Peptides against a protein of PDB entry 8BZL. Designs and how they scored, part 172

Target 1, 228 residues: chain A of PDB entry 8BZL
Amino acid sequence: SYDRAITVFSPDGHLFQVEYAQEAVKKGSTAVGVRGRDIVVLGVEKKSVAKLQDERTVRKICALDDNVCMAFAGLTADARIVINRARVECQSHRLTVEDPVTVEYITRYIASLKQRYTQSNGRRPFGISALIVGFDFDGTPRLYQTDPSGTYHAWKANAIGRGAKSVREFLEKNYTDEAIETDDLTIKLVIKALLEVVQSGGKNIELAVMRRDQSLKILNPEEIEKYV
Target 2, 242 residues: chain B of PDB entry 8BZL
Amino acid sequence: SRRYDSRTTIFSPEGRLYQVEYAMEAIGHAGTCLGILANDGVLLAAERRNIHKLLDEVFFSEKIYKLNEDMACSVAGITSDANVLTNELRLIAQRYLLQYQEPIPCEQLVTALCDIKQAYTQFGGKRPFGVSLLYIGWDKHYGFQLYQSDPSGNYGGWKATCIGNNSAAAVSMLKQDYKEGEMTLKSALALAIKVLNKTMDVSKLSAEKVEIATLTRENGKTVIRVLKQKEVEQLIKKHEEE

## One batch from the design tools (peptide; made by RFdiffusion4, then SolubleMPNN)

Design b1_p19_1_s1 (from b1_p19_1, 10 letters changed)
Fold by OpenDDE base, seed 5:
Structure b1_p19_1_s1 (fold): chain B 228 residues (1-228), chain C 242 residues (1-242), chain A 19 residues (1-19)
Amino acid sequence: as target 1 above (228 residues)
Amino acid sequence: as target 2 above (242 residues)
Amino acid sequence: APPAPSQEVLDYYEEREYG
């Protein structure tokens, strides 16, 4: 009954709890990340907020620092823990190293945290994948993806969550240097990618944009409609 | 599927946490609690199920807990778990006050407890708390607030919501009758009675079976008041006359 | 065997717990 234990190897070398955590990620709404030339864009499928719910408390895109933001797919409560730990690390890095984290650094930190939760006795894996975007201090835009295993990679574009496969297929076909030549084209690419899986068009999309030397901007629905 | 329900909170092959689902199921059997946010206040209304004549503390709120001067909560679920969590909320609030010399913001208190709840879903040797909470409060950042938290450690802000028995039906009714921007505390109280009357498995709503607390601002201070039985009776009577 | 969680609980979980 290896699948019932805290993360242990099966006889065939599988970590079932990690694989099952990846299934939890697939239940999350879709998130897309695209790295442009001087822009990074996160797009997420908006879950229908319950009529009486305060929209302020429903966030799928979170700032980790001034130069880094994250979208996730999977368990919301797990994501909060990871986000909080990452934020603390970003602040700690600023204090100790006197520079903001690189996107790779904070990604590696998150990945290491996730990995520890796959190996430590008495812990289950985090049920989240994350897209982490931002700018390094040299002005280079970066996009990273992490999964429940603690693996991470750099991407030009990627997607996580329920519709990730379809979105990735779209991006593989449509991500070109021409498609990201301008900020507007990059944003349009993200929207088009999300529209592969989002039924109600621009009303169900949330977009966050980070440009070089600028803070994270969440686009309002009217701004999104301009790109559709 | 049931192979994953007997151990500490682990993922099923489908990515589910069965122990959290089961905790939520347990909460569905608890007495109804609802919260309604108004323009001039926020309220909690809770079903009182344990009416025993021999209880010495009949007049104390069974399900509504004052957390600090600016916040209260209502609980649905396992009483012992509720006691632990409400005590923890009070401790968190006091520690914050001592550290920062100001009251803890409402959402920060909620999130602090939710982190604890989440931990009990991730660490081995622990089970989820069989408790959902409604929080009412006021702070200088967001004014009057209503939050709901679940055994998973997830939370959200609400204009109106319900937990416990028949919560889905109650939420449906609230969605129909809640008027955004036009809700007074008086109207909210009337709505609470209306919803409880329909969702409680009782033939007739009585004041002895309902606890109501209101949170208002008077002269720049938060006032948390549990309604007296006579006040609740008047609300019920008014509803019956409509 | 005790019954599984209600569909209401399952729907609630899917709606609110996954982001």
Scores: peptide ipSAE 0.394, ipTM 0.764, DockQ to the pose 0.761
Fold by OpenDDE base, seed 4:
Structure b1_p19_1_s1 (fold): chain B 228 residues (1-228), chain C 242 residues (1-242), chain A 19 residues (1-19)
Amino acid sequence: as target 1 above (228 residues)
Amino acid sequence: as target 2 above (242 residues)
Amino acid sequence: APPAPSQEVLDYYEEREYG
């Protein structure tokens, strides 16, 4: 059966294991990325944390480097592997090239990693998609998305996870130059987009903001409520 | 569809890894292990199922393993897998100590093992480890800590949690009785006994069927202690009187 | 066919393994 082989094409040219890995992504909570003029924003659906679980250990948004952060949807354990490899690469790049990675570079690295796991018979695809945002050294904001196949693209705005379709539809309608004219408006756009799929407003949203020449900032609930 | 359950490294059409789910099922048949974080310490309590008649009067810890001076773990699942993983934990901890001349931070040790566990879910020719672990530890970064890891290589920090048989029921009980910020090690021990008494598949809880270890700080040093049978008996007795 | 995993395990997996 073609659907049982990781790296075998079906007669119609499909890689079923990659497609099925994409189904794993859809089981993840929603993440949204938006590129503003001088800001990049990641918003995620805050999954209900178990009452006795330490929230510190539940992260959907993570820094890859000082200038790059990532949100993912799909298998958490798989994500950790990708994140760690990306972080190592970011540090390695700083050491060898003496500059931080571009957002495209690290995205391509992650994408290549994912692709290799689709081509080796000894490996299954990663069950994650990622939104990768940050600033290039020249101060250009970037947003990229990767999927289990190792494909990557640059976006103005995008979403991944279970609510991604609805969020993308919202963004397609509402992403305009006016809607991202300011940092605050950009943040508001992300929140509004997430509210299409997230219940109970700002309490169930986590937002990460990276402005030009600034570090990643995770907004607290009170800060989020200002935009709701 | 169960057509995808024979291979470890394939997704189902729904994006599921059946072999990981099956490993988790196997763990559900293992003895119960509890972990509880307190303000002044952290504990593991584990069901001892294999009481061999020829066991020497010296009760050894069967399910609780000291990893280093600052960490211990308990295991639920396949014993052979557990032995491999606990040995690996010790090796990782020692290598870190050798390299950095300081103890490995608790979460880093957990993560290192979780990366191994994850790899066994992604690489061909391997099966998931049929083991979940609870980790207790202390480090200078976060103080007392409790972690849980599963066959998937996923992990999380906890105030209290349970793995193995009747874990869901145990977790429910812990949620009811655990008071954040007010938990002493003494109260945690009492809670552990209470939960085990209700969740273990035994008619009556006895000290011979329970292993308890505590991790505390004394004079700036971590102390990991397995409770003596008499101490456990006293805890059980106190519970029965309440 | 052998029995499927318990619903408890399935729920656990869905709750904790996907992020």
Scores: peptide ipSAE 0.383, ipTM 0.755, DockQ to the pose 0.762
Fold by OpenDDE base, seed 3:
Structure b1_p19_1_s1 (fold): chain B 228 residues (1-228), chain C 242 residues (1-242), chain A 19 residues (1-19)
Amino acid sequence: as target 1 above (228 residues)
Amino acid sequence: as target 2 above (242 residues)
Amino acid sequence: APPAPSQEVLDYYEEREYG
């Protein structure tokens, strides 16, 4: 009976709806994030866009602000809500504090939002995990992950979605200071990590790169092929 | 026993929202709606199932709704839910126009409704809307546009798509016959008739059972036109002659 | 017991709703 409750602990201390929301995340396509020295990279498995679908409307990587971007895995509709709320907060912060958000700040905001949806009997958890990357105003690259529970942590590299386990195992073996010594090597690391789970090679990968003091850049397929 | 389908806002152990899936199933039983994007316009074609002899001959568009001067939609699913959502779309569009003194961009209107749909999947005491929508529109940002939204609050842009009964078969046909970059509104109309003729469970397609609307640009203005029955008859006749 | 959704609907849901 407790597993049917939205926001109630089971006798064994589980929040089943949160755990089940994590299962929804695992149904999402794989996303990977890597923090380099002066670069942050997000890579996502392109879900097969239907032949007649407009590619413009299929976005798994989005900007939250000029200095922050996010990739997600899980329910797309839920993600849109979180993204919109985060964008509003980023703008609000600029207006009220007169500085852009830190990556940690906006991650904490998103995490708090998610947490609230785990504590209200009138709401279900968000069925998404997010990788949030960017640069703080001091030029420090950051990578955070947040889960349906509202937990968040800083990472050097991480992955979410259906292939996350395999990608994480790859990153655990291959993430070294040498592997991220240059921007190009960092990008290559992300591509190699995604290729562990992505079928049909580089055509099914989307990459976003943010360098220090630069805007988010989505790489085109030709640019991605140079790293394969 | 489906233990997780009694409440609208709970995940199954597998991470599924059963009530959303069930809403989609309900939509599969609704009349077919097609949308096709052309270079010079966009169209909606919808199956009219409720032909009551006592309906006033006044052309009642059952499934195609004008939202504003630049957008229309078609609906597949529960009629009462559709009425609520189409009214909400109109209100959103009007509020935007009042606030910004310009028409709402097509995608923004779609997303605004999709946020409402999503909320009905996340907040307790609500059920998902049993409605999928096709949206056609024009704006200065992207020109002619076609969108589909589902009960989940998910949406996407399309060159051509279908919702309702036999939608999968219709989509397959559209994939085969849709010529990217070469689609005229005239060819799109012909394609719509072709697909409807195959997807509607009728021996012969009749104009009384089909609603078609086109959205075009004339003299810098959007024109939304519901085809007259005679025009639809001509399209059907032309198809039968091919 | 009511029948389950069609496999077509389930496939559609999995394809489009998860990102």
Scores: peptide ipSAE 0.381, ipTM 0.752, DockQ to the pose 0.778

Design b1_p19_1_s1 (from b1_p19_1, 10 letters changed)
Fold by OpenDDE base, seed 1:
Structure b1_p19_1_s1 (fold): chain B 228 residues (1-228), chain C 242 residues (1-242), chain A 19 residues (1-19)
Amino acid sequence: as target 1 above (228 residues)
Amino acid sequence: as target 2 above (242 residues)
Amino acid sequence: APPAPSQEVLDYYEEREYG
């Protein structure tokens, strides 16, 4: 059975383990990324943190470097591995090249890592997709997505996880130059997009914003409610 | 469909890793372990199942392991797997100490082991560890900490949690009785006894069947102490009087 | 064939292992 193989082609050209890894991504909570004019915004559906769980250890959005952050959907343990490798690469790049990574560079690195895990018969694919946002050194905002296959593309806006289809449909209709004209409007767009799939409004949303020459800012619930 | 249950490194069509699920099932049959974070300390309480009359009366912790001067863990699952992982934790902690001349931060030790656990779910020719761990520790960064790690290599910080037999029921009880910000080590100990008394399928809770360790700070030093049987008896007695 | 994991384990996995 071809679908039992770790990662091999079926006769019809499918990589079933990669496709099944994409199903693992769909079990993850929704994440949204939007590129504005001078801002990048990540929004995620908060899984109800168990009442006794430390919120500090439940992060769906993480910094890879000062100029790059990532949200993921899928297997949390797999994500940690990818995040750690990406962080090491970001630091290595600063040391060797003496400049921060571009968002494209680190995305390509992550994508290459994922791809290698699809081609080795000794490994399974990573069960994660990621939205990677940040600023290049020239101040250009960027948004990229990676999937378990190691494919990556640049986006204006995108979503991953269980509600991704509905969120993408919303973004396709509502992402306009006017909708991202200001930072606040861009944030509102992300919130509205998430509200397509998230119940109970702003309480179940986590938002991260990165502006040019600024560090990643996680908005508190009160700040989010101002946009709802 | 159980077509995908034999290999450790394959996703099911639904995106599941069956061997990880099966490892978690195995852990559900293990003795109960509790962890509770307090303002002034953190504790582990574990069910002791291996009571043999021929065992030397010297008190040893079967399920609670000291990792270094600032951390301890409790294990639920396959004993042999647990021994391997606890040894690895000690090695990681020592290597860090040698390299950096300071104790490893609690979360970093947990993460290091979790990376190993995760690898056993992703690399061919390996099976997941049939073990969940509770970690207690103190470091200068976050103070007292409680972590749980599962066979997947996933982990999280907790104020209180449970692994092993009847863990879901125990967690529900902890959610009801845990008072955030008001938990003292004394109250945590009482809560641990309360939960174990209800979770363990024994008519009477005895000190012989319960291991408890506390981690506190005294004079700027971490103190890890396994409670003596007499101390546990007193806790049980106090609970029975309430 | 041995029985499948308990529903409790399955629910736990679905809740905590996917982010």
Scores: peptide ipSAE 0.424, ipTM 0.809, DockQ to the pose 0.786; fails the geometry check

Design b1_p19_1_s2 (from b1_p19_1, 11 letters changed)
Fold by OpenDDE base, seed 4:
Structure b1_p19_1_s2 (fold): chain B 228 residues (1-228), chain C 242 residues (1-242), chain A 19 residues (1-19)
Amino acid sequence: as target 1 above (228 residues)
Amino acid sequence: as target 2 above (242 residues)
Amino acid sequence: APPPPSQEVLDAYEAAEYG
């Protein structure tokens, strides 16, 4: 059956395993990314950490380098593989080119990796989408999204995962130059967007912010509550 | 080419990896394994199902494996798969030691194996390992640690957890009785016996059917000890008296 | 097709595997 073939087009031109990998993404918790003027913000729906689980080992927002971070939706184990490869590439780039990667560069690397797993016999696609945010060396904030197919695009704002449709609809209505005029307003926009799909307010949201020339900062619950 | 496609773990129309889910189902029928983290140590407790009378009483741990001087694991699932993975863990740990002249950090060892497990869910011609593992260890970075990994290659750190048969019920009991910040190894051992007594499909808990290992620190060294049958009997007796 | 995994296994898998 064409639906079980990893690298075969259907008669109507579909790559079913890629489409099904996109369905795996929809099972993931919602992630949102917003590019502000001088800030990039990632927000994720915090799954209730199981009682007795170590929260340290449950991360949906990961640094790829000092200037780049990523949120994902879909298969956690697949994400770990992508993150590890991306981190290695970021370090390799610093060693060989003597500059940090641009956000586009590392996005393209990840996208190319994903694409190869859609075309190689004996490999299934990665069951993840990613939001990749950061700053280029010139201080330009960037947001990119990748999917299981290996496509990537630059965004002002986007969302992935189970609540992505509702969050995107919210962002389409509310993302304006005025709404991102300040860092605080940008953070507030992300929180409001996530609240479209998250039931119990600030306790179930994880937020990470990266400002120009600053490291990734994960906001604590108290900091998040100030924006609610 | 076609042979690899038929044997590769693929997505369902709903985005599920059925072979991984089926592997997890198989693990659900395996003997129960518990892990409990305490302030002064960490333990593994495992059900012994294969009490063959002809097994030489060389109390080799059936389900608990020493990985290195600072780590041990327990397994639930296919024994042959478990043997392969535990050997790989030992090799990874040894290679790290040789390369860096220090023991591998606990989470790094777990992650290295989980990357292998994940690969067996993504690459053609391979099936998922039908094994979940509990890892106990100590390192200078995080102290005492407990991890769980599954066939998908996912893992997490835990204060207490269970894999194998009746794992959900065991986890529920652990959630009720585990006192965060106040758990001693002694209390953890008592809790392990309590949970196993309720979750094992046996009429009466006996020391012959339970394997327990503890990991502690003594004089700046890690000590991994499998409890003697007499010690387990005492723990069971104490539980019956309460 | 083999019977699907138990709902308990599915719930545990979804909770752990999908992030």
Scores: peptide ipSAE 0.258, ipTM 0.810, DockQ to the pose 0.838
Fold by OpenDDE base, seed 2:
Structure b1_p19_1_s2 (fold): chain B 228 residues (1-228), chain C 242 residues (1-242), chain A 19 residues (1-19)
Amino acid sequence: as target 1 above (228 residues)
Amino acid sequence: as target 2 above (242 residues)
Amino acid sequence: APPPPSQEVLDAYEAAEYG
């Protein structure tokens, strides 16, 4: 018999497969997102790329559209599926609505996709959380988080992955209006937050920045070191 | 624990996919496959385990498959699963060519198959493919390329890597001996023989037990060539003399 | 229960699978 019922309620009302998917997220490298005044920043812990691996093929930060990017923690292969579906939706939206997606719209799409995989027979949950950042057409910076359950919320700052607790604690203490007053300060805040859990300084950080009316920029190691 | 072992691919309490891990374990018992990227080409070297004397046709390529004019792959794992996946790769490449009137970029072909593999880890009633693949190719975007994919649907680009039996030891040897930026196809072939000689569970390396394919560019065309047994013998002999 | 995968397999899986 095909065990079609993968995600079911326990007697005490828990969805174990969703909870276990959250444990998979915790095994992922840390990602952090911060919303500034006119900037959104994603930072990720750079896994030690195996010697002889092509770094080009190891990316945790991906563009979904010109105005939206995503970082994730958890199963890499699952993330690729979500990213691909989100990209298709972004393009479809441009064709049908003649405007780019809002960050909330694409987040809701991703969240709905995840939720369906928690309720559909014969599907396991996605083993990923995502930080989705970007700009709405009105120029408003946005940061959203999605979980394996399909829940999503807007954030000023948040973190996911193995070091998320420590990073969140740091952000709760240090995220102030003064700390995000400038683009550079916002970037610095992200780096400092990641340094709570990343060993060996700025060399192990990947950082992406999106400014108002600008495309996603991945900072090179030299640019990151300027903020360290 | 048994519940997670016998059912469809589901998360363990620790967030692990045991069926994927078990598929990877199965691949660890398969014949060794190596891939090495050079400046002037890329190669696959694979262990040939089953030489049955009663086989009428020596399948020249038991483990190395041409996918299109610009790509080839080697497989480690369940043969039947490998056949399905290699056929799918060929179909994907052909459909792309027909649709876009140009060859599929190497990474796009790899990712297309990886999406299939991932699906078999997420959808119920399916088991993961018990196969890892090495891909060699050339395209106009990135030139010569080497990729590895596993049962999870994850993939990566590599300068050199190994799948199958003793893969970790082989990778360690490759890390020691691979010279970045200075690797010629000739040197890569020598390195492949060196690593196979140490990692294959054989007393003596013989040409009958090794398949090697090279991918090069000649006159603006990709050339995929399976080395003849005599050529492999010469490589082995040269290694034994060093 | 079947024997768990080798530590080598687990390490490779963890390195590749979890991003």
Scores: peptide ipSAE 0.238, ipTM 0.799, DockQ to the pose 0.832; fails the geometry check
Fold by OpenDDE base, seed 5:
Structure b1_p19_1_s2 (fold): chain B 228 residues (1-228), chain C 242 residues (1-242), chain A 19 residues (1-19)
Amino acid sequence: as target 1 above (228 residues)
Amino acid sequence: as target 2 above (242 residues)
Amino acid sequence: APPPPSQEVLDAYEAAEYG
């Protein structure tokens, strides 16, 4: 029965469920990623955590492995599934290959997972886009983006979610070699980019930084305010 | 278009999952459940529906379920769905205990169920569960905890929250009266009665219409206790005198 | 057809589900 066919081609060749999943991404809060020289930075728009909600349980930036982090826009529950699968794959890779994943490898894994969910009649697409950042074993910083279709590309800088267009326009104008010359300048670039769409300044920004051979660092609000 | 109201959960043109939204609406008409985290414990308070006179068994607790020695939950929504999910929670907790020889951490149990809920929103031929849950628990990692989950498979930790009928109004009241760092279990119980009295569609709050459970630590052991009707009556009386 | 979910329910869902 057609009731089982979730993702099918339209007469004009469109995959509507994939396109509609992209609309779900646009409902998500804005996330931005920037690759610096020796740093990768993720920034996200903080949703106003309800006054009585525990902030510990509201995380938009997560580690996939020691050398890879991810931010997402779209359905939170869908993201959790993707994150869990990616974490398992990262651990499996370490066990089988005896090296951590490259950022490209884990991105391709996530993209392949998403693509399979667009081709199965019994599954709807994932309603998420992701920014995946990290360091390869050789110390090269990387930034990738993936969308609900399972496509992925490498970027110098990119944004996803509700304010992505405005943030991308800002980055296209302001991403230069001079703007990322230092770690601090790279962080400032991310903050400035987010401030194009985030109201009330640094209080509504979550920022994560990964430097070469260092673990993911989530900046506290006081640290963020130093860059504003 | 009616196409997106189909049994299979699919995206609307606007990126919405209508079946999940409809499940949330159904929960909004269910009996009220409250959860409040205190410094020395955590509680659930739930509206009890009228017991039909022809019922052979008077269940002491209609909406509050013990999951294991360290956790309990309350449910709002479709009773049959709730029974399936509460059973699954117990099974998950038991399997973990058998595998690791320690109780499952509270958040991990919540997450495991939420992954199931999410799957029912993504796979064809399935509908979302028409149930939201409040979870109370204690573990060695985070101490006393309160969680809420919904049909989408989303969850969050809370200091105080409400699900079911008039939940928005209840949450507003909790935001006004909840004092972080100063909440004792005694004060939490009083707050629960206050909120239920205002949010339940009853002229007068009675002990027969309210279920309350507390989770505390005594001598290094978790104690889950359902309050007796007389204890609830005393709480109501105290509220009326204030 | 049943009425659509209330705007309050929709707002609460959107706030919680989309991140």
Scores: peptide ipSAE 0.256, ipTM 0.810, DockQ to the pose 0.813

Design b1_p19_1_s2 (from b1_p19_1, 11 letters changed)
Fold by OpenDDE base, seed 3:
Structure b1_p19_1_s2 (fold): chain B 228 residues (1-228), chain C 242 residues (1-242), chain A 19 residues (1-19)
Amino acid sequence: as target 1 above (228 residues)
Amino acid sequence: as target 2 above (242 residues)
Amino acid sequence: APPPPSQEVLDAYEAAEYG
């Protein structure tokens, strides 16, 4: 008989495998998301890429569709599975409904997927949290966060990973309407937030920006340094 | 803590997957495999441990497998697991070719297998594969490529890397001697011999204990060649003279 | 009890696995 991975309730009502998956998330490098007025920004702590490693294969920010991007913290291999499923769903939705997904829709899909892996016999939870950003078809910028449990919420700003607590504390103090009044200020806010936990300045930060009716743009190091 | 060492891959209280970590440890005891990317090709060099005089078939390559016309891999870890994964790679590549009438892109083949590996870390009743792989290939998108994958289902692209026994020491040597942008296949072969000579637990490197394959492009076609023993001997001799 | 993986193996794994 194969020993099945079972996420079960403890006597005190805890799902330990979900909680432990959250600990896996905390081992991930930090990711930050901020919703501006007409912009959404994702920032991630760059892993120290080994000298001989191809940086192309090390990505923490990915597009799910033309209007949706995701950053994650936790198990990289688990994230790839979630990303692939989400991409398929985005395409399926376009084919079936003839409209792109809303950010909430795809977040709910991902959340439901994660939840199923907490309830299905023979599966462990996904060891990832995700920040999902994008624009709805009406031009509204959105930011969602989801965790290993399959919960999701909308945010103005949030962070995940090892430095998330410090980054969130910074954002709670510094996220104001004035701080996001312009696209540039919003980007600057994300950089400042990441600098709370990232050493060596802009060299260890990756930033992705999505503006209304524009595709995802990954900023190069020179562009990032302009905001530091 | 012992509960989390069970057959089923589950999270520890610290968010660790012990079965994956143990699989990684098992690979650390396997024969050394090197991969080096050059401007004009890519190579795999692997330690051959099973030199049994009683082996009837001289397996031309114990550790290096041709996957398709454009890709090969080397394996470190449990042989039975390696056989399953290499067969799966071939099947994936063939199915893609049949469906799209073109070879599968290198990274896509790697990711397809990595998704399988990941699944064996997530689904109950399964254990992680005790195998790491190095992949060499060529495609029209990225040219010559070198990838590494591990039991977790994680992968990465590399200029040069090592898996198996003494991999950390080998990687350190590669970092010192690898010249980015200036690496020829000839220099890569020499580097491979140099690193193997230092990392293999042998007094003297012999051609019988080393498998080397090169992947090059000739006349718009990929050529995968396993070096003959005499060629490997010449490389070793050249290294000893330097 | 199996011996724990070497710290080197653990460090390499952690660096690769957790992103």
Scores: peptide ipSAE 0.220, ipTM 0.777, DockQ to the pose 0.839; fails the geometry check

